Peptides against a protein of PDB entry 5T59. Designs and how they scored, part 90

Target 1, 112 residues: chain A of PDB entry 5T59
Amino acid sequence: TTPTMQSTSLLTEHLGYPPISLVDDIINAVNEIMYKCTNAMEKYLMQRNIIGKKDFSDEIKIGTAKLESLLENSVDKNFDKLELYVLRNILSIPSDLLEENRFRLLHHEKLV
Target 2, 90 residues: chain B of PDB entry 5T59
Amino acid sequence: EHIRFQRLVQVCNKALEESIRKLQSWEKIHECFPNYGQTREGIENLTVCQQQVIKLWSNLSRVEFDAIFHERSIEEKLNQLDDLINKARS

## One batch from the design tools (peptide; made by RFdiffusion4, then SolubleMPNN)

Design b2_p19_4_s2 (from b2_p19_4, 10 letters changed)
Fold by OpenDDE base, seed 2:
Structure b2_p19_4_s2 (fold): chain B 112 residues (1-112), chain C 90 residues (1-90), chain A 19 residues (1-19)
Amino acid sequence: as target 1 above (112 residues)
Amino acid sequence: as target 2 above (90 residues)
Amino acid sequence: SEVEKAYQKILELLKKAEE
């Protein structure tokens, strides 16, 4: 289920930040890690670009770019799924508790 | 009783594992370096590179995600959320 | 930072790795 405005407000109050902020941190982190990995790969291979008398620099650059693209696609796919799961199933308030009386109870318990 | 933080850790690990899966394939790595990988020395370099990059992925993600979880106090907050929900239903 | 340290350690390992 899609989070409601009420749910988001309550969770923001509870967390001290909007739920989406946690997801953003996670996604930003994995993107940074991804590029560090691909950069390290390219640098490592470029230091070993000559085998015998042949220079493989161009192939290494193209190959690492392909791997980067492959990793980017996989990261995008899997962390989009993660975002949906976290917002719907982890950082969520059950709909039955958003009814008037139950909503007030939850809110009251947080304030006390 | 407390389930949300455990699920968060699990889904993060799953996303990380699935994301790196293709780089764990030697065939995929070799396909990107068809001529380089036809040399013995090239194969050795690619093998080491693949192994170390996977380790880098694992180690950096562990450190960085733990830092995020700590900075956001997410374990405590999710445990409290579980408690609040359970209390509201009782 | 801890992340930077981890990154540097692995980079060093990569540079020294020979199999």
Scores: peptide ipSAE 0.154, ipTM 0.904, DockQ to the pose 0.018
Fold by OpenDDE base, seed 4:
Structure b2_p19_4_s2 (fold): chain B 112 residues (1-112), chain C 90 residues (1-90), chain A 19 residues (1-19)
Amino acid sequence: as target 1 above (112 residues)
Amino acid sequence: as target 2 above (90 residues)
Amino acid sequence: SEVEKAYQKILELLKKAEE
């Protein structure tokens, strides 16, 4: 079940922000975390790029980039599922309550 | 009676765990560094790096997500939503 | 920033891991 405009409006009023904003925050955060993780990996390995007489800098850069891509694909997949679940099952109002009475209850709670 | 926030935390944790799953594979890590990983020292470095990055992933996600939840007051709001729904049905 | 602190902490751990 896809959220309706009415549901979104009611939830926005209740939350003080659109439901999608929470999801956006989460996704933005995980993307930032992902970058920090891969950056940390690269920096750590680049500090240890020479073993014996061989310089592995190029291999490290390429390898880290591959891992980043792998992680990015996984993040995209799993957090797309998360977005769908959150918007449909957590930040949602049951259809039977999507009526004038529900709206009044929301306003009533704000005033009391 | 309050279930939505718990579910939010659960689905976030699941997404994070599934996302990092491939980095937990030594085979995947080693494949990215085929020559580097043929050296003893390289293997040691990769092992430490893998372990610590997974910890970094976990720690950063905890801190960031908790901050988001706090800034958005989502636990309180979801609890209120649960209460409103339950009240409407009573 | 708590995030930055956490990040720096892990970086320090990484640096010390080989010692």
Scores: peptide ipSAE 0.155, ipTM 0.904, DockQ to the pose 0.018
Fold by OpenDDE base, seed 1:
Structure b2_p19_4_s2 (fold): chain B 112 residues (1-112), chain C 90 residues (1-90), chain A 19 residues (1-19)
Amino acid sequence: as target 1 above (112 residues)
Amino acid sequence: as target 2 above (90 residues)
Amino acid sequence: SEVEKAYQKILELLKKAEE
């Protein structure tokens, strides 16, 4: 189920931050890690760019860029799924409870 | 009783694993370096590079995600959420 | 603040239900 505004608000109060903020942190982190990995790969290979009498610098740059693109696409795909799952199934309040609690709250407010 | 945090960890691990899968493919790596990978030394370098990058990916993700979870107190908060839900249903 | 109040009320209700 899609998270409701009410659920989001309640969870924000519970967490001390909006649920999406956690996801943002995760996604930002993995992106940083991703680029660190690709950068490390490029640097490692560029330090080993000459084999025999041939310089493979251009091929290394192109190749690492291709790998980066592949990784980016995979990260985007998988962490988009993660975002949906987290927001819908982990950081969520069951609708039946929302309805019940709302009813109880309304009743309580009338009695006070 | 507490299931949400476990699920969070699981889905994070799954996303990380699936994301790095293509880099775990030697074929994919070699395809990106067709001429470099035709040399013995190149193959050796690519092999080491691949292994090290995967390790780096794993280690960095563990450290960073744990830091996030700690900073956000997410285990505690999710456990509390589980408890609240369970109480409401009892 | 309204959201916070609602949240607190829910918590209170849940606590009462447990008692």
Scores: peptide ipSAE 0.019, ipTM 0.862, DockQ to the pose 0.029; fails the geometry check
Fold by OpenDDE base, seed 3:
Structure b2_p19_4_s2 (fold): chain B 112 residues (1-112), chain C 90 residues (1-90), chain A 19 residues (1-19)
Amino acid sequence: as target 1 above (112 residues)
Amino acid sequence: as target 2 above (90 residues)
Amino acid sequence: SEVEKAYQKILELLKKAEE
């Protein structure tokens, strides 16, 4: 089930931030890591671009770009799934707690 | 009793593992460097590069994700959420 | 800072591994 406005509000109050903010942090982090990895790969290979008398600089640049593209696609796919799972199954409130009496209980427990 | 934080860690690890899957394939790496990878030195360089980049991926993700979890106090908050839900159902 | 340290460590390992 998709998160409701009420669920989002309650979770925001509980967490101190909107649930989506956690997901954003995770996604931003993995993107940063991704580019650091591809950058490291390119730099390492570019320092070893000449084998014998042949310069492979162009191939290295193209190859690392291809790997980056592959990694980008995989990251996008898998972390889209992560986002959906986290918001629906981890940062979620069961429907029975969204009723008025359960809502009050949540607030009461928070304050005591 | 407390299950949500465990699930968060699990899904993060799964996403990270699946994301790096293609880079773990030597065939995929070699395909990106068809001529470079036909040389002995090229193969050696690609092998080392592949291994260390995968390690970099793992180590950076561990450090950064742990930092996020700490900054967001997510373990504590998810445990509290579990407790609230369990109490409400009792 | 900790992330940067991890990054630099791996870069160093990359350089040393092929030497």
Scores: peptide ipSAE 0.152, ipTM 0.904, DockQ to the pose 0.018

Design b2_p19_4_s3 (from b2_p19_4, 8 letters changed)
Fold by OpenDDE base, seed 1:
Structure b2_p19_4_s3 (fold): chain B 112 residues (1-112), chain C 90 residues (1-90), chain A 19 residues (1-19)
Amino acid sequence: as target 1 above (112 residues)
Amino acid sequence: as target 2 above (90 residues)
Amino acid sequence: SEVEEAFNRILELLEKAKK
């Protein structure tokens, strides 16, 4: 099920930050890594764009762009699934525990 | 007992593996460079790119994700969450 | 290999340029 406002508030207090912030960090990191990889590949191949008497610059640019698109689409798909899973199954509080008792436990642990 | 952090690591690894899977296919790489890949030098260059990109992907993701987990203290926080839930149910 | 080293040099330059 979708996380409730109450769960988000309790988890934010426990974590010291909203649960979504962790997911954002992960997604931002993988996106940065993705573009570093594709950029490096393009640069490497563009330094080796001439073989014999033929210039493959156009093919390299198009081909690298295609690979980047494939990777980007796959990253988006898989990390959207990751986001849903993390927020629903990892950074979550069981509904039966979303009562005053659970709230008291969080406060107690912070004070001790 | 402590299960949430293990699940986090597993789902992160799964997402990373599934994301890079298509680039692990030589056929997929080659079809993006049909003429370049018909030359000996081109094949060599593409081979290096494929190997190094996959290596870079794996190494950078490990380092960056570990840094995030450390900065967010997520292992400790998830273990505490497991303990709190178990305590509440006892 | 020489080719692998060339790739790594490019990656290092890209990382330095980002900072």
Scores: peptide ipSAE 0.247, ipTM 0.921, DockQ to the pose 0.015; fails the geometry check
Fold by OpenDDE base, seed 2:
Structure b2_p19_4_s3 (fold): chain B 112 residues (1-112), chain C 90 residues (1-90), chain A 19 residues (1-19)
Amino acid sequence: as target 1 above (112 residues)
Amino acid sequence: as target 2 above (90 residues)
Amino acid sequence: SEVEEAFNRILELLEKAKK
């Protein structure tokens, strides 16, 4: 289920930041790591671009770009799933506790 | 009793593992370098790259995700959330 | 280990260039 406004507010108060901020940090981190990995690969191969008398620089650039695209697509898919899972199942408050009395109890416990 | 942080770690690891899976295929690596990979030296270089990328992926993600979790105090916060929810249900 | 060090050197250079 999609998080409610009440749930988001309570979690923001509890965490000190909106739940989505954690997910954003994770996604930004993996994207940065992805770039570092593929860029390192390109640089490594470009230092080894000549074999025999043939220069493979163009093939290396194209090939690395293809691998980056492949990895990017997989990252996007899997971390979109992660985002949904985290927001729905980890950073979430059960709906039965969002009723008036239970909601107040949870809020009160945080403040006391 | 405390389950949310464990689940967070698990889902992060799963996403990372699934994301790198295609690069673990030598066939896919070779397809991107069809002529380069026809040379012995090229194969050796590509093999090194494949292995090192996977290692870097794993190591960097571990370090960065742990840093995020620490900065956001997420283990403590999720444990507290578990406790609050359990208390509210009792 | 030697190859790993080579990749690490590249990563360090990339970090310096980004900043």
Scores: peptide ipSAE 0.155, ipTM 0.912, DockQ to the pose 0.017
Fold by OpenDDE base, seed 4:
Order: sequence, then C-alpha cells, then structure tokens
Structure b2_p19_4_s3 (fold): chain B 112 residues (1-112), chain C 90 residues (1-90), chain A 19 residues (1-19)
Amino acid sequence: as target 1 above (112 residues)
Amino acid sequence: as target 2 above (90 residues)
Amino acid sequence: SEVEEAFNRILELLEKAKK
C-alpha cells in the first residue's frame, strides 16, 4: 500500500517535516559513509603502493573503484527497500484511521 | 506497545548489514587487486583494509544514524504515533 | 590499534578537505 496524500499531510504535521525527509537523511548519510570508507581504503593503499620494485598505484585506483561500485550497487538496492518499508510500514497511518476523527485526534493532542 | 521506532532501527541495521556483506568476501576483495594481492605485503594491507572498512562502516553509520534520529526526534514522534493510533482504536 | 588510528587520521584529513 502506497502512502496517500492525506497520510503524508498528517504525518508531516505530526513530524514537523515530510516523512520522505527522514529517509533522505538516512540515504544521504549512508552514501557519505560509503564514500568515506572507500576513499579511506584508497588512501591507505596508496600510502603502500610500492612493494619491492613494483608500483601498484594504477591497480589500487582501479580496484578501489570497483569495490566502491560494488558497495554502491548494494547500498542502492538495500536502501531502496528500506525506503519502501519505512514509508509504508513505519511512517504510515492505518487506512481505517485515515478519516476526520484521526485528524481531529492529532489536533487535539497538539493543543492539549 | 511502541513498535515503530524499534522497527526503524531494525530495518536500518538490516540494510547496513546487507550492504556491506559483499565486502566481507575476501575473494571479491582479492579479485579487485589481482597482482597486488599476490604479494605477502599486499595481502596484509588488503586484509587490514577489509577489516577496517567494515569497522568504519559500522561505527560511522551508528554515529550518523543516531544523530539523524536525534535531530528528527524520531523515537519520540514514532512513539507518539503509536500512542495516537492505539488511542484512536480504543 | 595503529592501523585503526591510521584510518582515523585519513578520515580526518578527508573531512578537512571537504570544508
């Protein structure tokens, strides 16, 4: 079940922000973390790029990029699922309560 | 009675765990560095990177997600949502 | 550990570069 406009409006009022904003924060954070992790790995290996007489700089750059892509694909897949789950099952209002009474209850609690 | 925030934490942890799983494969790591990983020193360096990346992933995500949850007051808001729903049904 | 510290130093440098 996809969230309705009414549900989104009510939740936005309750949260003080649209439900999607929370998901956006989470996704933005994990993307940043992903970059930091892979970049740290690259930097670490680039400090250790010469073994014996061989310079592995090019291989390190390419290899790290491949790992980043691998992680990125996995992040995209899993956090798309997360977004769907959160918006449909956590930041959601049961359909049977999507009526005038629910709206009044929200306002009542806000005023009390 | 309060269930939504717990579920949020659970699904976040699951997504994080599933996302990093492929990097837990040494084979996949080594395949990205075929020549570098043929050296003893290279293997050692890659092993360290694999371990540290996983740790960093876990630690950074914990800190950042907790910060988000705090900034958005999501635990309180979700608890209130649970209460409102329960009250509406009573 | 020394390795962990090395990674932390790298992360700090990266954060400084972003600012």
Scores: peptide ipSAE 0.148, ipTM 0.912, DockQ to the pose 0.017
Fold by OpenDDE base, seed 5:
Formats: C-alpha cells, sequence, structure tokens
Structure b2_p19_4_s3 (fold): chain B 112 residues (1-112), chain C 90 residues (1-90), chain A 19 residues (1-19)
C-alpha cells in the first residue's frame, strides 16, 4: 500500500530527510548519466562522420537520438518500478509499528 | 538481521541492468545506423561506442550511487531501521 | 585500441566540463 503520512513523518525524522529525497537523488543521477553516455556517443561518431566521400552526419544525429529515446524509455520504466519498491518495501514502517505503543518506542530510541 | 540496505543495492543494480539491456543488442544499435553500419569503418566505430557506453554506464552509476548512499548515510539508517523493527517485535 | 582511447578522451572531457 501507499506509505501513510505518519510513516513518512517517522521516516523523515529517522533519516533526516524525506524518503522520496533519496529516490529523487537516484533518478536525477541516472538521468544525468544517461545523457552523458548518449552525448559522448554522438560526439565520437560526429568526429567520424565521413567515410569515403560520404557524410553520415545526419544519420548519426538521428540514430543517436533514437538510441537516446530507447534508453530514456527503459530508464523511466525501470526506475519508476524502483521508486515504488523502495518507498513501499525498503523505506517503510511495518503496520505493527504504527500502533501507538510502537510509535512511542521509535520516539524513545530517537531520544536515547 | 540487516536486510533493507542489501535490498536497496539489489534493486538499484537491477534497474541499471534492465535499463541498459537494449543497448547491449548489436541489432538495435545497427538499426539506428542502417547505412553507416554497412561500412567497415562504421561497424568498427559503432562497436567501440556500444562497448564504451556500457562501460561508462556501469562506472558512472557505481560512483554516483555510492556517493548518494554515503551522503544520505542510507546504510546506517536502514540498519538502524531494521534494528528498531526487530526491537519493537521483541 | 586507439579508437577506444579516443572515445575515453571524449568522455573524460565531458566529465571535466561538469566539474
Amino acid sequence: as target 1 above (112 residues)
Amino acid sequence: as target 2 above (90 residues)
Amino acid sequence: SEVEEAFNRILELLEKAKK
């Protein structure tokens, strides 16, 4: 199930930041890496755009863009799944700990 | 005892591996450069690109994700979370 | 190979530009 507001608050207190912030960092990082990869590929090929007497610059630009799109789609799909899994199964508090008696225990540990 | 951080690493690796899978296909690479890839030099250049992109993907992701995990102290925090859960259930 | 090295040089330049 979707994390509750209570769970988010408790985890934020524990982590020192909202759980979603970790996921955001991961997603931002992979997006940056993705574009670095495709940019490097395009630049490499554009330095080698002429073979014989034929200029392949247009094909290289289009082809690299297509590969970038493929990678973007895959990244979006897989890291959306990652986000859901992390927030539900890793950065989560079991329902039994959301009871009042268990809630107090978490606060006690924070104070110790 | 401590399981959450291990799971985080696993799912990150899985997402990275699945994301780059299509670029590991030579056929898909070649399809994007149909005429360029019909030349000997073109094939050689594309081969280098494919190999180097995959390496760059792996290396950069390792460095950046490790940095994130360190900055967020996530291993320690997840271990503590595991401990808290176990204690509460005792 | 020389070709691989050329690719790596480009990648290094991209990383350096980010810093």
Scores: peptide ipSAE 0.229, ipTM 0.920, DockQ to the pose 0.016

Design b2_p19_4_s4 (from b2_p19_4, 8 letters changed)
Fold by OpenDDE base, seed 3:
Structure b2_p19_4_s4 (fold): chain B 112 residues (1-112), chain C 90 residues (1-90), chain A 19 residues (1-19)
Amino acid sequence: as target 1 above (112 residues)
Amino acid sequence: as target 2 above (90 residues)
Amino acid sequence: SEIEEAYNRILELLEKAKK
């Protein structure tokens, strides 16, 4: 079930903000966390870049970049699913109620 | 009775867990550092790094998501929504 | 607002459905 404009409007009134705003907050947060994690990883390893007499700085930079890409792809995939689930199943109004409301609104408009 | 907020928490946790899954794989980590990981000291460093990053991921996400939920009053709003819908169907 | 009114009507319907 896809959210309707009516559902979005009603939920916006109830929440005090559009449902998508919650999802945006979540996604923005996880992206920030993601880059903090990858940055921390690179920083930790770069402080330990020399083993024996060999410098692994280049490998560390490339490796951490690869891990970042993997994490980015996974975050994108999983939180896209989250967005759909939240908007369709959590922040939703049953269709029967929407239809009933629509009917009453139309009736009211005819009476006024 | 109240189910929507619980579902929100569950789906958030699931997304977070699935997102970090690849970093939980030692094989994936080692593949990114093939030569560094051939040294004993390198393996030790990667092991600690992996553990710390996963911990950081979990802790930061908990704090940030809880803050979002609080700021958006989402538990209260979802409980109210559940109550309204349940009443309508009773 | 129109949206607010619609929301209130939904709430009323929900209350009436409770019996």
Scores: peptide ipSAE 0.036, ipTM 0.875, DockQ to the pose 0.031
Fold by OpenDDE base, seed 5:
Structure b2_p19_4_s4 (fold): chain B 112 residues (1-112), chain C 90 residues (1-90), chain A 19 residues (1-19)
Amino acid sequence: as target 1 above (112 residues)
Amino acid sequence: as target 2 above (90 residues)
Amino acid sequence: SEIEEAYNRILELLEKAKK
């Protein structure tokens, strides 16, 4: 189930920020890390691009690009799943509680 | 009693581990460098590179995710959420 | 805010229920 507007609002008040903000931070971080890793790999190999009398620079560039693509696809897939899980199962308020609390709040407001 | 933060850590670790899985395959690495990997020196370089990247991935993710969790006070907030829910159901 | 007040009321109710 997707989070409701009510749960999002309540969680925002509790957290001090919208739940999605945490996920955004995580995803942004892993993306940055991903490109740092692939960049480091390329640079390392480019410093070692000549073996004997042959220059492998072109192959290194193509190869690292392929690895980057593989990693990127995997990151996208796995962290999309993470986003859904976090928002639905971790940063969530049970529906029964929402209904109960809403009812009680309305009753309380009528009495006060 | 407090379960949400534990789950958060677990799912983050799982996502990180699954994301780097293909780079942990030597065969996959070698396929990207077919001629370079036919040389002894090339194989050595690729081996070191693979190991370093995996370590870098692990170290950077640990540092950055811990920073995020701290900045967002997420452990405390999730524990409080667990407590609130438990109280409501008791 | 309105939602903030609602949240506070919920917390108060939970506290009362525990006691």
Scores: peptide ipSAE 0.026, ipTM 0.872, DockQ to the pose 0.028
Fold by OpenDDE base, seed 1:
Structure b2_p19_4_s4 (fold): chain B 112 residues (1-112), chain C 90 residues (1-90), chain A 19 residues (1-19)
Amino acid sequence: as target 1 above (112 residues)
Amino acid sequence: as target 2 above (90 residues)
Amino acid sequence: SEIEEAYNRILELLEKAKK
């Protein structure tokens, strides 16, 4: 089920930040880690680019770029799923409580 | 009783594990370096590189995610949410 | 705020439920 605006607002109040902010932090972190890893890989191999008087620099650059692309695609796929799961199943308020709250809100509005 | 934070950790670990899965494949690594990987030294370098990257991935993700969870106080907040929900249903 | 009030109402309901 899709998170409601009401759920988001209530969770924002509870958390002190919007639920999406947590997901954003996670995604930003993994992206940073991803590029650190690929950069480290490229640098490591580029320091070892010459074997038997043959320079493999071009192959290393192309190869690491391919791996980076593969990793990017996998990260995007898996963390999109994570985002959906977190927002729908972890950072969520049961519908029955939302309904009860709405009832109270309507009653309050009628009295004020 | 407290299930939400555990689920968060689990889904994060799963996403991290699935994301790095292709890099754990020697075949995939070798395919990206077809000529380099035909040399003894190249194979050795790729092997070490693969191991180090996977280790780096694991270590960095652990440190960074723990930092995020701490900064966002998410364990406490999710536990509180669980408690509130459980109380309402009791 | 309205959101804060709504949150507090939910908390109150939950408190009543546990008592």
Scores: peptide ipSAE 0.035, ipTM 0.874, DockQ to the pose 0.030; fails the geometry check
Fold by OpenDDE base, seed 2:
Order: sequence, then C-alpha cells, then structure tokens
Structure b2_p19_4_s4 (fold): chain B 112 residues (1-112), chain C 90 residues (1-90), chain A 19 residues (1-19)
Amino acid sequence: as target 1 above (112 residues)
Amino acid sequence: as target 2 above (90 residues)
Amino acid sequence: SEIEEAYNRILELLEKAKK
C-alpha cells in the first residue's frame, strides 16, 4: 500500500520531518560508506601493485572498478527494498484512523 | 509492545548484510583479479584487503546509522507511534 | 495549521478509543 498524502502529512507533523527524509539519510550514508570502502580497497592494493617485478596496477584498477559496480548494484537493490518497507510498514498510520480523521474533518467542515 | 524501531534496525541490518554478501565471496574477489590472484603474495594481499573492507563496512555503517537514528530521534518517535496505535486498538 | 489540527484530532480519537 502506497502512503497517502494525508498519512505523510500527519507523520511529518509527528516526526518533525517528512518520512522520506529518514530514508534519504540512510541511503546517502550507505552510498558514502560504499565509496569509502571501495576507495580504501583500491588504495590498499595499489600500494601493493608490484609482485615479482610485475606491475599489476591496471588489473587492480579494473578489478576494483568491477567490485565497486557489483557493490553499487547490490546496494541499490537492497536499499530500494528497505525504502519501500520502511515507508509502508514502519512509518505508517493505520487506515482506520485515517478514515476516522477524514470523517471528522468532513463533519467539521459542514458545521463551520 | 514497541515493535517499529526494532523492525527498522532489523531491516537496516539485513540490507547491509545482503549488500556486502558478494564481497564476502572469495571466488568473486579472485575473479576480479585473475593474474594478481595467481601469485602467493597477491592472494595474501587480497585476503587481507577483503577482511579489512568487510570490517570497515560493518563499523562505518553502525556508526553512521546510529548517528542518523539519534539525530532524527527515531526510536522515541516510533515508540510514540506504537503507543498511539496500541491505545487506539485497546 | 490544518495538518496540526488533523494530527490533534487523531490524538483525540485515540484518547476516546482508550476509554
């Protein structure tokens, strides 16, 4: 079930920020961590690029790039699922409460 | 009684674990460095590198996610949400 | 605000439901 505008508004009031902002923070953080990890890996191996008088710099660059791509794809997939789960199942308001609120709002509008 | 924050932590951990799964595969690592990994020294370097990256991933994610949760006061807010919902259904 | 009022109404409904 997709969050309604009403649900989002109410949760924003409760949280002090839109629910999506939390997810954005999480995703931004993991992306930063991801690139820090891949960068560290490349640097570590590039400091050890010569073995037996052979230079493996090119292979290291290509290999680390492949691993980065692999990690990127996995992060994207799993954190897309996370976003959906958080917004639908964690940061959610039961539909019955939304219906009751809507009913009250309509009633209020008729009286005022 | 309080469920939502626990679920948030669980789903975050699951996403992190699943994301790093392929890097935990020695076969996948070795495939990316076919010639380098044919040397004894290369294998040793890759092994250490793999272990360090996994540890770095785990440590950084824990620190950063905890910081986010704190800054957003999400545990308190989710507990309050649970309480509100439970009261309505009682 | 309208959003604040709506939120407060939900809280009121929850309080009534508790009784």
Scores: peptide ipSAE 0.030, ipTM 0.873, DockQ to the pose 0.031

